# Ledger of designs, part 53: peptides against a protein of PDB entry 5JNO

Target 1, 112 residues: chain A of PDB entry 5JNO
Amino acid sequence: MVAKFQPPPEYQLTAAELKQIVDQSLSGGDLACRLLVQLFPELFSDVDFSRGCSACGFAAKRKLESLHLQLIRNYVEVYYPSVKDTAVWQAECLPQLNDFFSRFWAQREMED

## One batch from the design tools (peptide; made by RFdiffusion4, then SolubleMPNN)

Design b1_p18_4_s2 (from b1_p18_4, 6 letters changed)
Fold by OpenDDE base, seed 3:
Structure b1_p18_4_s2 (fold): chain B 112 residues (1-112), chain A 18 residues (1-18)
Amino acid sequence: as target 1 above (112 residues)
Amino acid sequence: SEAQQRALEVLDEMLAEQ
């Protein structure tokens, strides 16, 4: 048995917000990727901005952590209950997330 | 944001290849 996961307040989506993202999504994997963009915009921050920031000097995080994935999965399962099965999550959503995230940064790095 | 928009463009390209 798995205990119910509660998202931190800063990552709480209303039903209307979630529905909007779902309406834009073609599949569970697509929904997962769109949730990644919506919930964690900091993971897609422009490296040029990070380089030019003299105030902080810190680079944006470029890794998907377990918390990110767990939060996304929690929202995806609302409309795609099958992802409650770990095998389905690992086959349908996780590869899409990793591919998408990798493509984004690979493209950005080539443009520098 | 602009970064989010770029991300969504990458996503659309990825989906178009499938």
Scores: peptide ipSAE 0.740, ipTM 0.960, DockQ to the pose 0.877
Fold by OpenDDE base, seed 4:
Structure b1_p18_4_s2 (fold): chain B 112 residues (1-112), chain A 18 residues (1-18)
Amino acid sequence: as target 1 above (112 residues)
Amino acid sequence: SEAQQRALEVLDEMLAEQ
């Protein structure tokens, strides 16, 4: 028995919200990237979280974690069930997510 | 947000290369 993944309330999308993102997407990979932007704006924020607490070493994580990827994959599966296959997910969505996320921060670093 | 908008711009650029 595999427990169903339940997103935290702040990452719960309605069917209408998801459809809106899908309608803007050209592919499963594109959908994944758009979901990344919409669900996790904090990953794109330039806010320095370390400013609040230098002693604890807390800093904004500019990393795609397993939870982020799993949540995105769950939503992508609704319209692209083929990504249930890990090989498909790793070929069609994961590379685009990584490329997109890397490009974003590479660009930001050049602007600073 | 502004950051999200910039992200979408990067995405559009990436998609244009495909």
Scores: peptide ipSAE 0.740, ipTM 0.960, DockQ to the pose 0.903
Fold by OpenDDE base, seed 1:
Structure b1_p18_4_s2 (fold): chain B 112 residues (1-112), chain A 18 residues (1-18)
Amino acid sequence: as target 1 above (112 residues)
Amino acid sequence: SEAQQRALEVLDEMLAEQ
């Protein structure tokens, strides 16, 4: 048996907060993307993205880490229990998250 | 935030294509 994943306090959502996001979502993949925006706004901000090496001007790229994905999956499971199946998670949610996140930064780079 | 609003706009555009 595996212990239940407990999110850090800054990423804990109340039932009411989660319900509000769910009410705006059309699918599990959509819910996952909306959770990404609400839980991790720093991944969409230019503040840290513009920061980098003073000598070379390189800024570290934003990336979706395993911890981000695990936390989102745990919330999605509350209303879409089928994502407990790894195959379903990889087919319905992961592609949507990656596509959404990539589109966001691709658009941002084009506007620069 | 402004960044979050831009992200949601991208999401809406993506959903409209489906």
Scores: peptide ipSAE 0.740, ipTM 0.960, DockQ to the pose 0.918
Fold by OpenDDE base, seed 2:
Order: structure tokens, then sequence, then C-alpha cells
Structure b1_p18_4_s2 (fold): chain B 112 residues (1-112), chain A 18 residues (1-18)
């Protein structure tokens, strides 16, 4: 039996916090994008962690990984159960997430 | 944060095009 995915404490939202984000969202795809911003602000930061962390020297990756997407999907499912269907998730949420994330960094590159 | 605010602005622009 596959265990239910449990988010790390850093990415655990209360019902009230999730509801607040949902109230600001127009669709499941919009909700997914807003969750991306709220849960993973480090993906939008151009702060070079190697400058401030002498111990690790690792810089934040500008990539959406499977763990990010899984966490977002879990929360979206609460209000949009249809995304439990992989085809729906791939049609309604993934394209919006990828487009949004790409647009953000494309804009940042133009400003540099 | 400032980065999050910029991200939300990009999102709003994207939604306005749809």
Amino acid sequence: as target 1 above (112 residues)
Amino acid sequence: SEAQQRALEVLDEMLAEQ
C-alpha cells in the first residue's frame, strides 16, 4: 500500500491559509501558480546563496522539480478533485505553471 | 517578499491575456 504523501513541515499549510489562497484564485491553474509563489519563494529569488553561505555554496535552481509539482498538486486537489486525474492535471495546471515560471525568468533576464 | 510580488504581477499579466 502506497503511503499518503506528507509535505515537510516547511510546506505545511493550514486550512485557513489554503482557503485564503483559494479565495484569490480564478481557477485550478491559477491556484497552482499562486501556491508555487507561496510555497517556494526561493525559486523566484535571484539571491546568490553562494554569496551568503560559505558552508554549502549552492545556488538556487531555476527549475520546477517533481517534488515541487507534487506538493502543489496535493493542495490543488483539496478544492479541485478532478486534478487527481493525471490527464486533467497535465491539461489544466502543468501548462500554466510552466508558462508562468518561464515568463517570470524571461522577464528577469530582459531586465538584467 | 519583493520577488514574490514581482511573480504575482507576472501572473496577473498572464491571466489578463487569457
Scores: peptide ipSAE 0.739, ipTM 0.960, DockQ to the pose 0.911

Design b1_p18_4_s3 (from b1_p18_4, 8 letters changed)
Fold by OpenDDE base, seed 1:
Structure b1_p18_4_s3 (fold): chain B 112 residues (1-112), chain A 18 residues (1-18)
Amino acid sequence: as target 1 above (112 residues)
Amino acid sequence: SPAQQRALQVLQEMLAES
């Protein structure tokens, strides 16, 4: 038996919410990127997390963590079952996610 | 949010290149 991954309640999507994103997606990789934006807006925010503490200098890490990727993959599998194959996930979705995320922050860095 | 809107713009640009 394979352990079932259960997203935290704050990252649960209804069937209707997921379908709305799917209807706007052209591929599994595109869907993955759109899910990233929808589920984890904090990864794209300019919020100063140290504003409440001038001494700590805390800053949120701008990286895609294992739990982010696993959660996204779970939803992508609903409409693109082929990503259950790790090789397909690593060829079709993961590179696009990393490229997209890197492009976003590279662009922001140039504007700052 | 504005950040999400910017992100989606970047995504559209990326998709247009391919």
Scores: peptide ipSAE 0.733, ipTM 0.958, DockQ to the pose 0.900
Fold by OpenDDE base, seed 4:
Structure b1_p18_4_s3 (fold): chain B 112 residues (1-112), chain A 18 residues (1-18)
Amino acid sequence: as target 1 above (112 residues)
Amino acid sequence: SPAQQRALQVLQEMLAES
């Protein structure tokens, strides 16, 4: 049995906070995208990647990692338990997350 | 934040197309 995923403290949502996001959401996919924005604002940051230590190779990665997706999925499951099924998650949430995230940065690249 | 607000705007536009 796989241990229950426990998010880091900075990514913990209270029931009230999660409910607020759910109330603003139109679907499981929409909820997933809103959770992405709320939980990981750093993925949307306009910070200069050249700032800081360039010699150490530091650079923020603008990609959705497994940990991001798993954390989002865990919260989505609270109100959309069907996403526990990987096929449902891959059909209803992942495409929308990827589309949304790609659109955001494509738009930003055109404006910069 | 402004970045989050821009992100939500993109999301709204995406949802409007669906």
Scores: peptide ipSAE 0.734, ipTM 0.958, DockQ to the pose 0.886
Fold by OpenDDE base, seed 3:
Structure b1_p18_4_s3 (fold): chain B 112 residues (1-112), chain A 18 residues (1-18)
Amino acid sequence: as target 1 above (112 residues)
Amino acid sequence: SPAQQRALQVLQEMLAES
């Protein structure tokens, strides 16, 4: 079946880095959103430099994929073990992530 | 980065509404 999730090396956080984010967070949902910003800054940029030429770049992908969410959930579980329950994850974190991400791009589009 | 700063600003505004 599905193998154990292994985060890509570029998205690894040390315990100290994670604690720093946790200390700034007010809830599991807040922590999830802060992790999204920290781990995947390319999702908030106008140009994605992780693909193709670094001089010209490509348009950033405005989509939260299952792999992004799985990685965030893994880190949130360290300080909020209750999100191991899918129902809790879907009620306390996932809606906040989607709302936050949608709001960000909605505001950016209004500026253009 | 500026994009991350804007993102965190949006997050703070969202949290303030709740």
Scores: peptide ipSAE 0.732, ipTM 0.958, DockQ to the pose 0.914
Fold by OpenDDE base, seed 2:
Structure b1_p18_4_s3 (fold): chain B 112 residues (1-112), chain A 18 residues (1-18)
Amino acid sequence: as target 1 above (112 residues)
Amino acid sequence: SPAQQRALQVLQEMLAES
């Protein structure tokens, strides 16, 4: 038996918080992107954690990892159960997430 | 945050292309 995926406490959303995001969303793909922004603001942050700290030298990786995607999918499934089907997830949500994330950082790069 | 607001703007623009 496989244990149910449990998100870390810092990525837990209440039913009310999730509903607010859903109310703003037009589709499962849209919801997925909004969840990405809400759950993982560090992926969009321009903050340099090494600034003023030579000992740190850490910068957030501009990459969507499997854990990010799994967490988002778990929440999307609540209101769009069809994404439990991997084919639906890969057709409706995953391309939107990748496109959105790429567009964001491409735009940020052009500001330099 | 400002970064999140910029992200939401990008999302809105992406959705408008559909």
Scores: peptide ipSAE 0.733, ipTM 0.958, DockQ to the pose 0.893

Design b1_p18_4_s4 (from b1_p18_4, 6 letters changed)
Fold by OpenDDE base, seed 3:
Structure b1_p18_4_s4 (fold): chain B 112 residues (1-112), chain A 18 residues (1-18)
Amino acid sequence: as target 1 above (112 residues)
Amino acid sequence: SAAQERALAVLDEMQAEA
């Protein structure tokens, strides 16, 4: 039995905030990507910013960890309950998340 | 933020291709 995952306070969305994102989303996979941007803006921060600001202790990460994915899935399933099925999550959401995240950083690396 | 806006722009491009 897997215990219900409760997001840390810094990653909690109100119903209104979630609905706003949903209203902008075209699909469950699209919603997942938009949630990624909203919940974890630090994953999209400028690489040079992280290196340049040693005093603030900020370090941008370019990795989607299991915790990130689990949090996103928990919100997606509120409006797309089918993603509770692992097969659906892996077919509809995970590929889009990975593709989106990879595209973002691939594009940023070309802007130097 | 600017980074978030750029991310959403990438997402829009991705959706347009699909």
Scores: peptide ipSAE 0.735, ipTM 0.959, DockQ to the pose 0.898
Fold by OpenDDE base, seed 2:
Structure b1_p18_4_s4 (fold): chain B 112 residues (1-112), chain A 18 residues (1-18)
Amino acid sequence: as target 1 above (112 residues)
Amino acid sequence: SAAQERALAVLDEMQAEA
């Protein structure tokens, strides 16, 4: 028996918070993208945490990791249970997430 | 944040194309 996935405290949304995001969403894929923005703002920031440390070559990772995707999927399933089907997740949400994330950074790079 | 707002703007553009 596998225990239900429990997100880290910093990524725990209340029912009200999730509902607010859902109300702004047009689809499961759209919801997934909005959750990405809300849960992981660090993935969209230009903050350089290595500014004060030349010895630490810390660089913000610009990639969607498995934990990010798993968390998002779990929340999306609450209102779009069809994404429990991996085929649906891979067709409706995952491509939109990747496209969205890529477009964001492509746009940012053009601004520099 | 400003970054989040920019992200949401990109998302809106994507949805408009769909």
Scores: peptide ipSAE 0.734, ipTM 0.959, DockQ to the pose 0.901
Fold by OpenDDE base, seed 1:
Structure b1_p18_4_s4 (fold): chain B 112 residues (1-112), chain A 18 residues (1-18)
Amino acid sequence: as target 1 above (112 residues)
Amino acid sequence: SAAQERALAVLDEMQAEA
């Protein structure tokens, strides 16, 4: 049996919560970026692994993983069904997500 | 959070350029 992708409980949005984000969004790509911020705030924080593990001193990797993107896409599809088409997702949403995420961290690097 | 607010500010700037 093949079931729909089910997000982990910590990333499950109610219809009301999703609608609130949608109401603030200007487009599918914008919605994707706002979902990224809401669902994965840890990707924008300065918290690294060394904060919890002084022994190893490793830093958390800052990248958008396939699971992040898949989860976001699933929510975007609710209001923008056209992104079910991979070509549309890759043209309208994915570039904006990558641009947004890279700009955020590039700006942080230049602040000091 | 503060990090989320900064992220949304970057997003607003990106939208202004588009």
Scores: peptide ipSAE 0.734, ipTM 0.959, DockQ to the pose 0.915
Fold by OpenDDE base, seed 4:
Structure b1_p18_4_s4 (fold): chain B 112 residues (1-112), chain A 18 residues (1-18)
Amino acid sequence: as target 1 above (112 residues)
Amino acid sequence: SAAQERALAVLDEMQAEA
């Protein structure tokens, strides 16, 4: 028996908050990207939190971890139940998330 | 935040290309 995923308090969205994001989303993949921005602004911040380990901090900031993806997927599933199927998640949402995140940082690197 | 705004701008650009 697998326990239901429960997001940490700082990443808990109300039904109204989630609906607001959904209302401005064009697709499941788009929703996933918008959730990424809303839930994890630290992944897009220029602020360097690396103090003890610059490499660790840098990697943590510029990497989509399994926990991030799992949380996003859980919210996307509310309105797009089909993403419970891993094949659908990997075809519709995951590529868009990776592309979006990569493009963001590629753009930021060009600005430096 | 400014970072979030930049992120959303990138997302909009992606959508325009799709």
Scores: peptide ipSAE 0.734, ipTM 0.959, DockQ to the pose 0.887

Design b1_p18_5_s1 (from b1_p18_5, 9 letters changed)
Fold by OpenDDE base, seed 2:
Structure b1_p18_5_s1 (fold): chain B 112 residues (1-112), chain A 18 residues (1-18)
Amino acid sequence: as target 1 above (112 residues)
Amino acid sequence: SLQDLVEQTLAEWSAQQA
């Protein structure tokens, strides 16, 4: 029997908090992006002080890791059960997350 | 600010959703 995945306390959302985000969302993909911003603001923070240092996790801070994606998917599934299907997740949500995240950092690079 | 840039990016992203 596989244990149910539990998010770390710092990444737990109440039902009310999640509903508020859902009410602002236009789709499962949009919800995923909004969850990304709300759950992981550290992924959008400036890491220029560690730029060029592979040992201090610069690259990791600009990467969506499996744990981030799994947490987001778990919340999206609450209101969009279809993303339980991996094919749906990979077609509807994952590309949205990647494009949004890449767009943000592309804009940041242009501003500097 | 950084937060403003995040919100702006999110707003633009949401606006282009079908």
Scores: peptide ipSAE 0.322, ipTM 0.851, DockQ to the pose 0.841
Fold by OpenDDE base, seed 3:
Structure b1_p18_5_s1 (fold): chain B 112 residues (1-112), chain A 18 residues (1-18)
Amino acid sequence: as target 1 above (112 residues)
Amino acid sequence: SLQDLVEQTLAEWSAQQA
């Protein structure tokens, strides 16, 4: 069994912030993608911080990790409780997240 | 801006979902 997940402070949304995103969402999958954009803008950046900051050596990652997915799922669950079921999460949200994320980078790579 | 580009991509993606 997995313990209750608590988001890191930098990824904490207020009820009002979440409500605003929900009001713009068409579905659970759409909400998931909008949360991806709002919570993790660094995943969409071409900036390599290791080149611009020798002190930190940080480089933005272009992959969705389990932590990202768990955070998104926790927020989606507030308005779409059915995603508590892993089968529903995998059918309604994960494919949309992966599709949107891959499409974004495919477009960016084409422009480079 | 980058944010505008992301939002534009999101809008296009959402529209494709029909």
Scores: peptide ipSAE 0.323, ipTM 0.850, DockQ to the pose 0.708
Fold by OpenDDE base, seed 4:
Structure b1_p18_5_s1 (fold): chain B 112 residues (1-112), chain A 18 residues (1-18)
Amino acid sequence: as target 1 above (112 residues)
Amino acid sequence: SLQDLVEQTLAEWSAQQA
C-alpha cells in the first residue's frame, strides 16, 4: 500500500487556512499559484547565497521541485479532485504554476 | 517589499486569466 503523503510540519495548512486561500482563488490553477506563494515564500526570495560561499557555488535554486509540486497538488485535490488525474494536473495547474513562477523571476531580473 | 512584489505579480497574473 502507498502511504498517504504527509507534508512536513512547516507546510501543514489547517482547513480554515486552506479555505481562505480557496475563497480567494478563481480556478484550480489560480489556487495552485496562491498555494505556491503561501507555502513557499522562500522560492521568491532574492537572497544571494553565493555571497556566503563563492567556492561551493551555492545559490538559491529558482526551481519548482517535485516536493513543492506534490504538496501543492495535494491541497488542490481537496477542492478540485479532477487533478488526481495526472493529465488534468499537467493541463490545468502545472502550466500556470510554471508561467507564474517564470514571470515573477523574469520581472525581478529586469529590475536588477 | 518582496511580499508586495509577489502579491503584485499574483494580482497581475490573475487579472490576465479569463
Scores: peptide ipSAE 0.323, ipTM 0.850, DockQ to the pose 0.756
Fold by OpenDDE base, seed 1:
Structure b1_p18_5_s1 (fold): chain B 112 residues (1-112), chain A 18 residues (1-18)
Amino acid sequence: as target 1 above (112 residues)
Amino acid sequence: SLQDLVEQTLAEWSAQQA
């Protein structure tokens, strides 16, 4: 049997916090995007903010990593159990996450 | 603020899905 995935403390949502996000969501894909915004605000920070360390010049990558997607999926499953099916996750949630994230950065790049 | 910008983008995106 596979052990239940436990998110790091900084990404742990209470039942009340998750329900508040769910109440604002219209679908599983919409919920996924709202979770992306709430769990990982650092992925939406601009280049100047990410380059705040003048000593190292580190800039965070503008991409969704496996850990981000796994955490979001785990919370979406609570209210949309169908996403436990990989085919459903790939059809209903992943495209919307990628579209929303790409749209955000495309708009930001045009405004620079 | 950055948070306001993200929320605005989310609202506009969500409206297009409806």
Scores: peptide ipSAE 0.324, ipTM 0.851, DockQ to the pose 0.754

Design b1_p18_5_s2 (from b1_p18_5, 6 letters changed)
Fold by OpenDDE base, seed 5:
Structure b1_p18_5_s2 (fold): chain B 112 residues (1-112), chain A 18 residues (1-18)
Amino acid sequence: as target 1 above (112 residues)
Amino acid sequence: SLEELVQQTLAEHSAEQA
């Protein structure tokens, strides 16, 4: 039997915290994007910001990695069980995550 | 908006570290 996935302590949300994010969300895909921001603010920060934050001791990457996606998916599944189906996750959440993340950095690049 | 959420989250994160 494979143990249930448990987020690392630094990415553990309480039920109240998760509910607050859910209440602000318009859809599963929107929830995924909001979770991305809340769980991984370092992915949206400038290098200078990352250096100034002891909690974000590593340089921000401009790529979503497997761990990011897995953590987000596990939280989305709490309120949208259908994303347990990989096809649903890939159709409803991944495109929105990628589009949101890409648009963010594209906008930042234009400002630089 | 999500953009506003990003700004708010980053601001809060910075404040927590100060």
Scores: peptide ipSAE 0.272, ipTM 0.806, DockQ to the pose 0.056
Fold by OpenDDE base, seed 1:
Structure b1_p18_5_s2 (fold): chain B 112 residues (1-112), chain A 18 residues (1-18)
Amino acid sequence: as target 1 above (112 residues)
Amino acid sequence: SLEELVQQTLAEHSAEQA
């Protein structure tokens, strides 16, 4: 049988921590975006900020990788089981994640 | 808001490393 996916320790959320994020969320897509920020703050940091972080060492690439998306999806599934369906995940969560992430960096690039 | 969440998370992350 295929082993159950286990998040790395640094990305492990307790039930209480996850519930707190869920309570702040308006939808499954919104939950996904909030999880993105909470789990991977390094993706929203500039090079200087990331370099100054002892835990990061170096700036992460400004890209949502498959591992990021899989981790987020696993947590979203806990409260929104419908995202187990790939079509639902692609319609409800992925567009919001991509739009949020791209808009964030687009705004930073145009910042005065 | 998500913008506030980003700012807060980054601030906390920076503080934890200080």
Scores: peptide ipSAE 0.274, ipTM 0.808, DockQ to the pose 0.056
Fold by OpenDDE base, seed 4:
Structure b1_p18_5_s2 (fold): chain B 112 residues (1-112), chain A 18 residues (1-18)
Amino acid sequence: as target 1 above (112 residues)
Amino acid sequence: SLEELVQQTLAEHSAEQA
C-alpha cells in the first residue's frame, strides 16, 4: 500500500481551515486558486516582502512547482474527488491556477 | 475577489511575522 501524502507542517490545514476556504469557493478551480494563495503567500510577494519574512526565508521563485500543485490537488480532492482523475485536474483546476498566477505577475510586471 | 484575497493574505502574513 502506498503511503498517504503528508504535507510539510507549514502547509498542513485542519479540517476547519479547509472548510473555511471551501465555503468561500465557487468551484474546484476557484478552490484551487484560493488554496494557492493561502498555502503559498510567498509566491505572491516581491523580493522586499520575502526578505523581511522569516517564514518565507529567501525569495521564492515565481513559479508553480510540482510540489505546490500536488499539495493543492490533495486538498481539492477532499471536496472534489473527481480531480483524482488527471484529465479532470488538467481541465478544471490547472488552467485556472496557471491563468490566475500568470495574470497576477503579468499585472505586477507592468506596474514595476 | 481573488485579488483582494491575495492582498489580505499578504497583509496577514506580514503582520504575523512582525
Scores: peptide ipSAE 0.277, ipTM 0.810, DockQ to the pose 0.057
Fold by OpenDDE base, seed 3:
Order: sequence, then C-alpha cells, then structure tokens
Structure b1_p18_5_s2 (fold): chain B 112 residues (1-112), chain A 18 residues (1-18)
Amino acid sequence: as target 1 above (112 residues)
Amino acid sequence: SLEELVQQTLAEHSAEQA
C-alpha cells in the first residue's frame, strides 16, 4: 500500500475545523468545493486583492493543480470514504470542483 | 451559498493580513 498522504502544515485542518465545514456541506461534491475555498482562498483572489495581501505578493494562479485536488480528496474521504475509489472521486467530486472553479472565474471575467 | 462563502473567506483572509 502507498503511504498515507500527509498535507503540508499550512493545509492541516483539525477535526473541529473539518467538522464545521462538513456541517455546512450538502454532499461530497459540495464539501469538496467548500474545502477548495477554505484551503486555497488565494485561488479566488484577483490581482488587486493579491497585492493587498501582505502574505502573498503574487497574482493568484487560476488553476487547480494535482496537489490541490489531492489535499481536498484527503479530507473528503474522512466523511465520504467512497471517494477513495477513483471512479467515485471522478464522478462525484471532480466535476463539482471544476465547474465551481471555472464558473467563479467566468463570472468574474464577465463582470469586467 | 458557495459564493457567499468565497466572499467571507476572502474577507477573513484580508483581515488576517491587516
């Protein structure tokens, strides 16, 4: 078996923090989207916001990377163990994540 | 909503940096 994935310290959630997010979630896919926002708020910031952030002087990358997805999946599995199955992850969570993320930026672009 | 969550999270992030 492959060793258990360990998130970097900056992306480590306590049980209480995760539970709070889960309590607000309606499904595994919804949980995934909420985790995306909570773990990686920088992915939703525009250039002006990024410049105003003292912790991140860089323009936000508008791309979901493998590490982002792996981290989210790791937490979703706690309450939805079925997503350990790649087929379930790809059917229930990935489409929701991609749609949510793409729609967010599409809407922002249309407002400009 | 998720949109509201995004806005709230961004606001919190901004406040943490202030």
Scores: peptide ipSAE 0.273, ipTM 0.808, DockQ to the pose 0.057

Design b1_p18_5_s3 (from b1_p18_5, 6 letters changed)
Fold by OpenDDE base, seed 3:
Structure b1_p18_5_s3 (fold): chain B 112 residues (1-112), chain A 18 residues (1-18)
Amino acid sequence: as target 1 above (112 residues)
Amino acid sequence: SLEDLIQQTLEEFSAEQA
């Protein structure tokens, strides 16, 4: 049993925002990837605050944590209720998320 | 830009699913 999860305020989507993302999506897996981009832009960038403060700097996390996955799943299930089944989530969404995220960073590393 | 890179990656990824 897992307690009902409430998204932190910074990761709230309105019904209209979610619908817009859904309308752009080809599948549950595609929706999951688009939600990843919309909800967690910090995972795709390195932020340097060294200008003005040599002690300041921020490196974005380059891994998908349980919190990220839980939030994405909560929104995906609104339009794809089958992902409430863990087996479906693991077969249809998780591989897509991991593939997309890994592909992005692999491409970024080649451009540096 | 970073946004362009994200969108390009997303488009390529989505196209592979189609």
Scores: peptide ipSAE 0.506, ipTM 0.908, DockQ to the pose 0.890
Fold by OpenDDE base, seed 1:
Structure b1_p18_5_s3 (fold): chain B 112 residues (1-112), chain A 18 residues (1-18)
Amino acid sequence: as target 1 above (112 residues)
Amino acid sequence: SLEDLIQQTLEEFSAEQA
């Protein structure tokens, strides 16, 4: 038997915190996007706290990594258990996450 | 602000879900 995945402490949500986000959500895809904003605000900032090198002049491309997606999926499953099916996750949530994230950065590029 | 942009994008996206 495989042990249940546990998120790192910095990404642990209480039941009350998760319910608050769910109450604002209209669908599983909408919930996924709201979780993205709450769990990983660093993905929306020009400041990269994980990469403390300003001397190289390199700004890493902003993308959703597998670990980010797995953490979001684990929380979405609590209220939308159908996303345990990979086909449902790929049809209902992944396209919404990618669409939302790309829209944000497209708007950022047009503002400068 | 950055926070305003995030919220605006989220609200526009959520409105399409209704």
Scores: peptide ipSAE 0.511, ipTM 0.910, DockQ to the pose 0.884
Fold by OpenDDE base, seed 2:
Structure b1_p18_5_s3 (fold): chain B 112 residues (1-112), chain A 18 residues (1-18)
Amino acid sequence: as target 1 above (112 residues)
Amino acid sequence: SLEDLIQQTLEEFSAEQA
């Protein structure tokens, strides 16, 4: 049997915390974006010392890695079981995450 | 601020979900 994925403690949400986010969400995709903000604020930070340096991890901070996506998907599945289907996840949630994340960084680039 | 930008982006995005 494959072991159930357990999120690291820093990414563990209580039922109450998750419910609060769900209550603010309009869809599975919207929920995914709100989870992205709550779970991974470091992906939105642009510290000066790492800015423009891939070796310093700047490029990594602008990527949604598989682990980030898996954690978000695990929580979305609680209220939207249909995303257990990879096709649904890729059609309803993943594009929303990428769109939201790209919009954010596009806005950041315009602020100089 | 950074937080304001995040929230603004989220609000604009969420509004499109309606």
Scores: peptide ipSAE 0.509, ipTM 0.909, DockQ to the pose 0.836
Fold by OpenDDE base, seed 4:
Structure b1_p18_5_s3 (fold): chain B 112 residues (1-112), chain A 18 residues (1-18)
Amino acid sequence: as target 1 above (112 residues)
Amino acid sequence: SLEDLIQQTLEEFSAEQA
């Protein structure tokens, strides 16, 4: 059998929490971006205190990794089952996530 | 603040989806 994906405890959302985010979302892509902000706030900070290297003090990389994307996709699928199709995920959600994330860091770079 | 920038970016992005 194929085991159901279980997110790490720190990234587990209740049905109520997920619904709240969905209620604020205008599309699957918008939902994905809101999930990115809610699940991984450390990706938007200069210093990652929660997931950064405690030995060297380096912050996490400014990159959306496969685990981040998989977690977001799993939650998006609950309300937008069409994203189970990789082509739909790549057309509707991935570009939105990358655009949003890039816009944020572009603005941050301009402020420095 | 950082939080403000995140929310501003999110709002601008969301507005484009409407």
Scores: peptide ipSAE 0.505, ipTM 0.908, DockQ to the pose 0.899

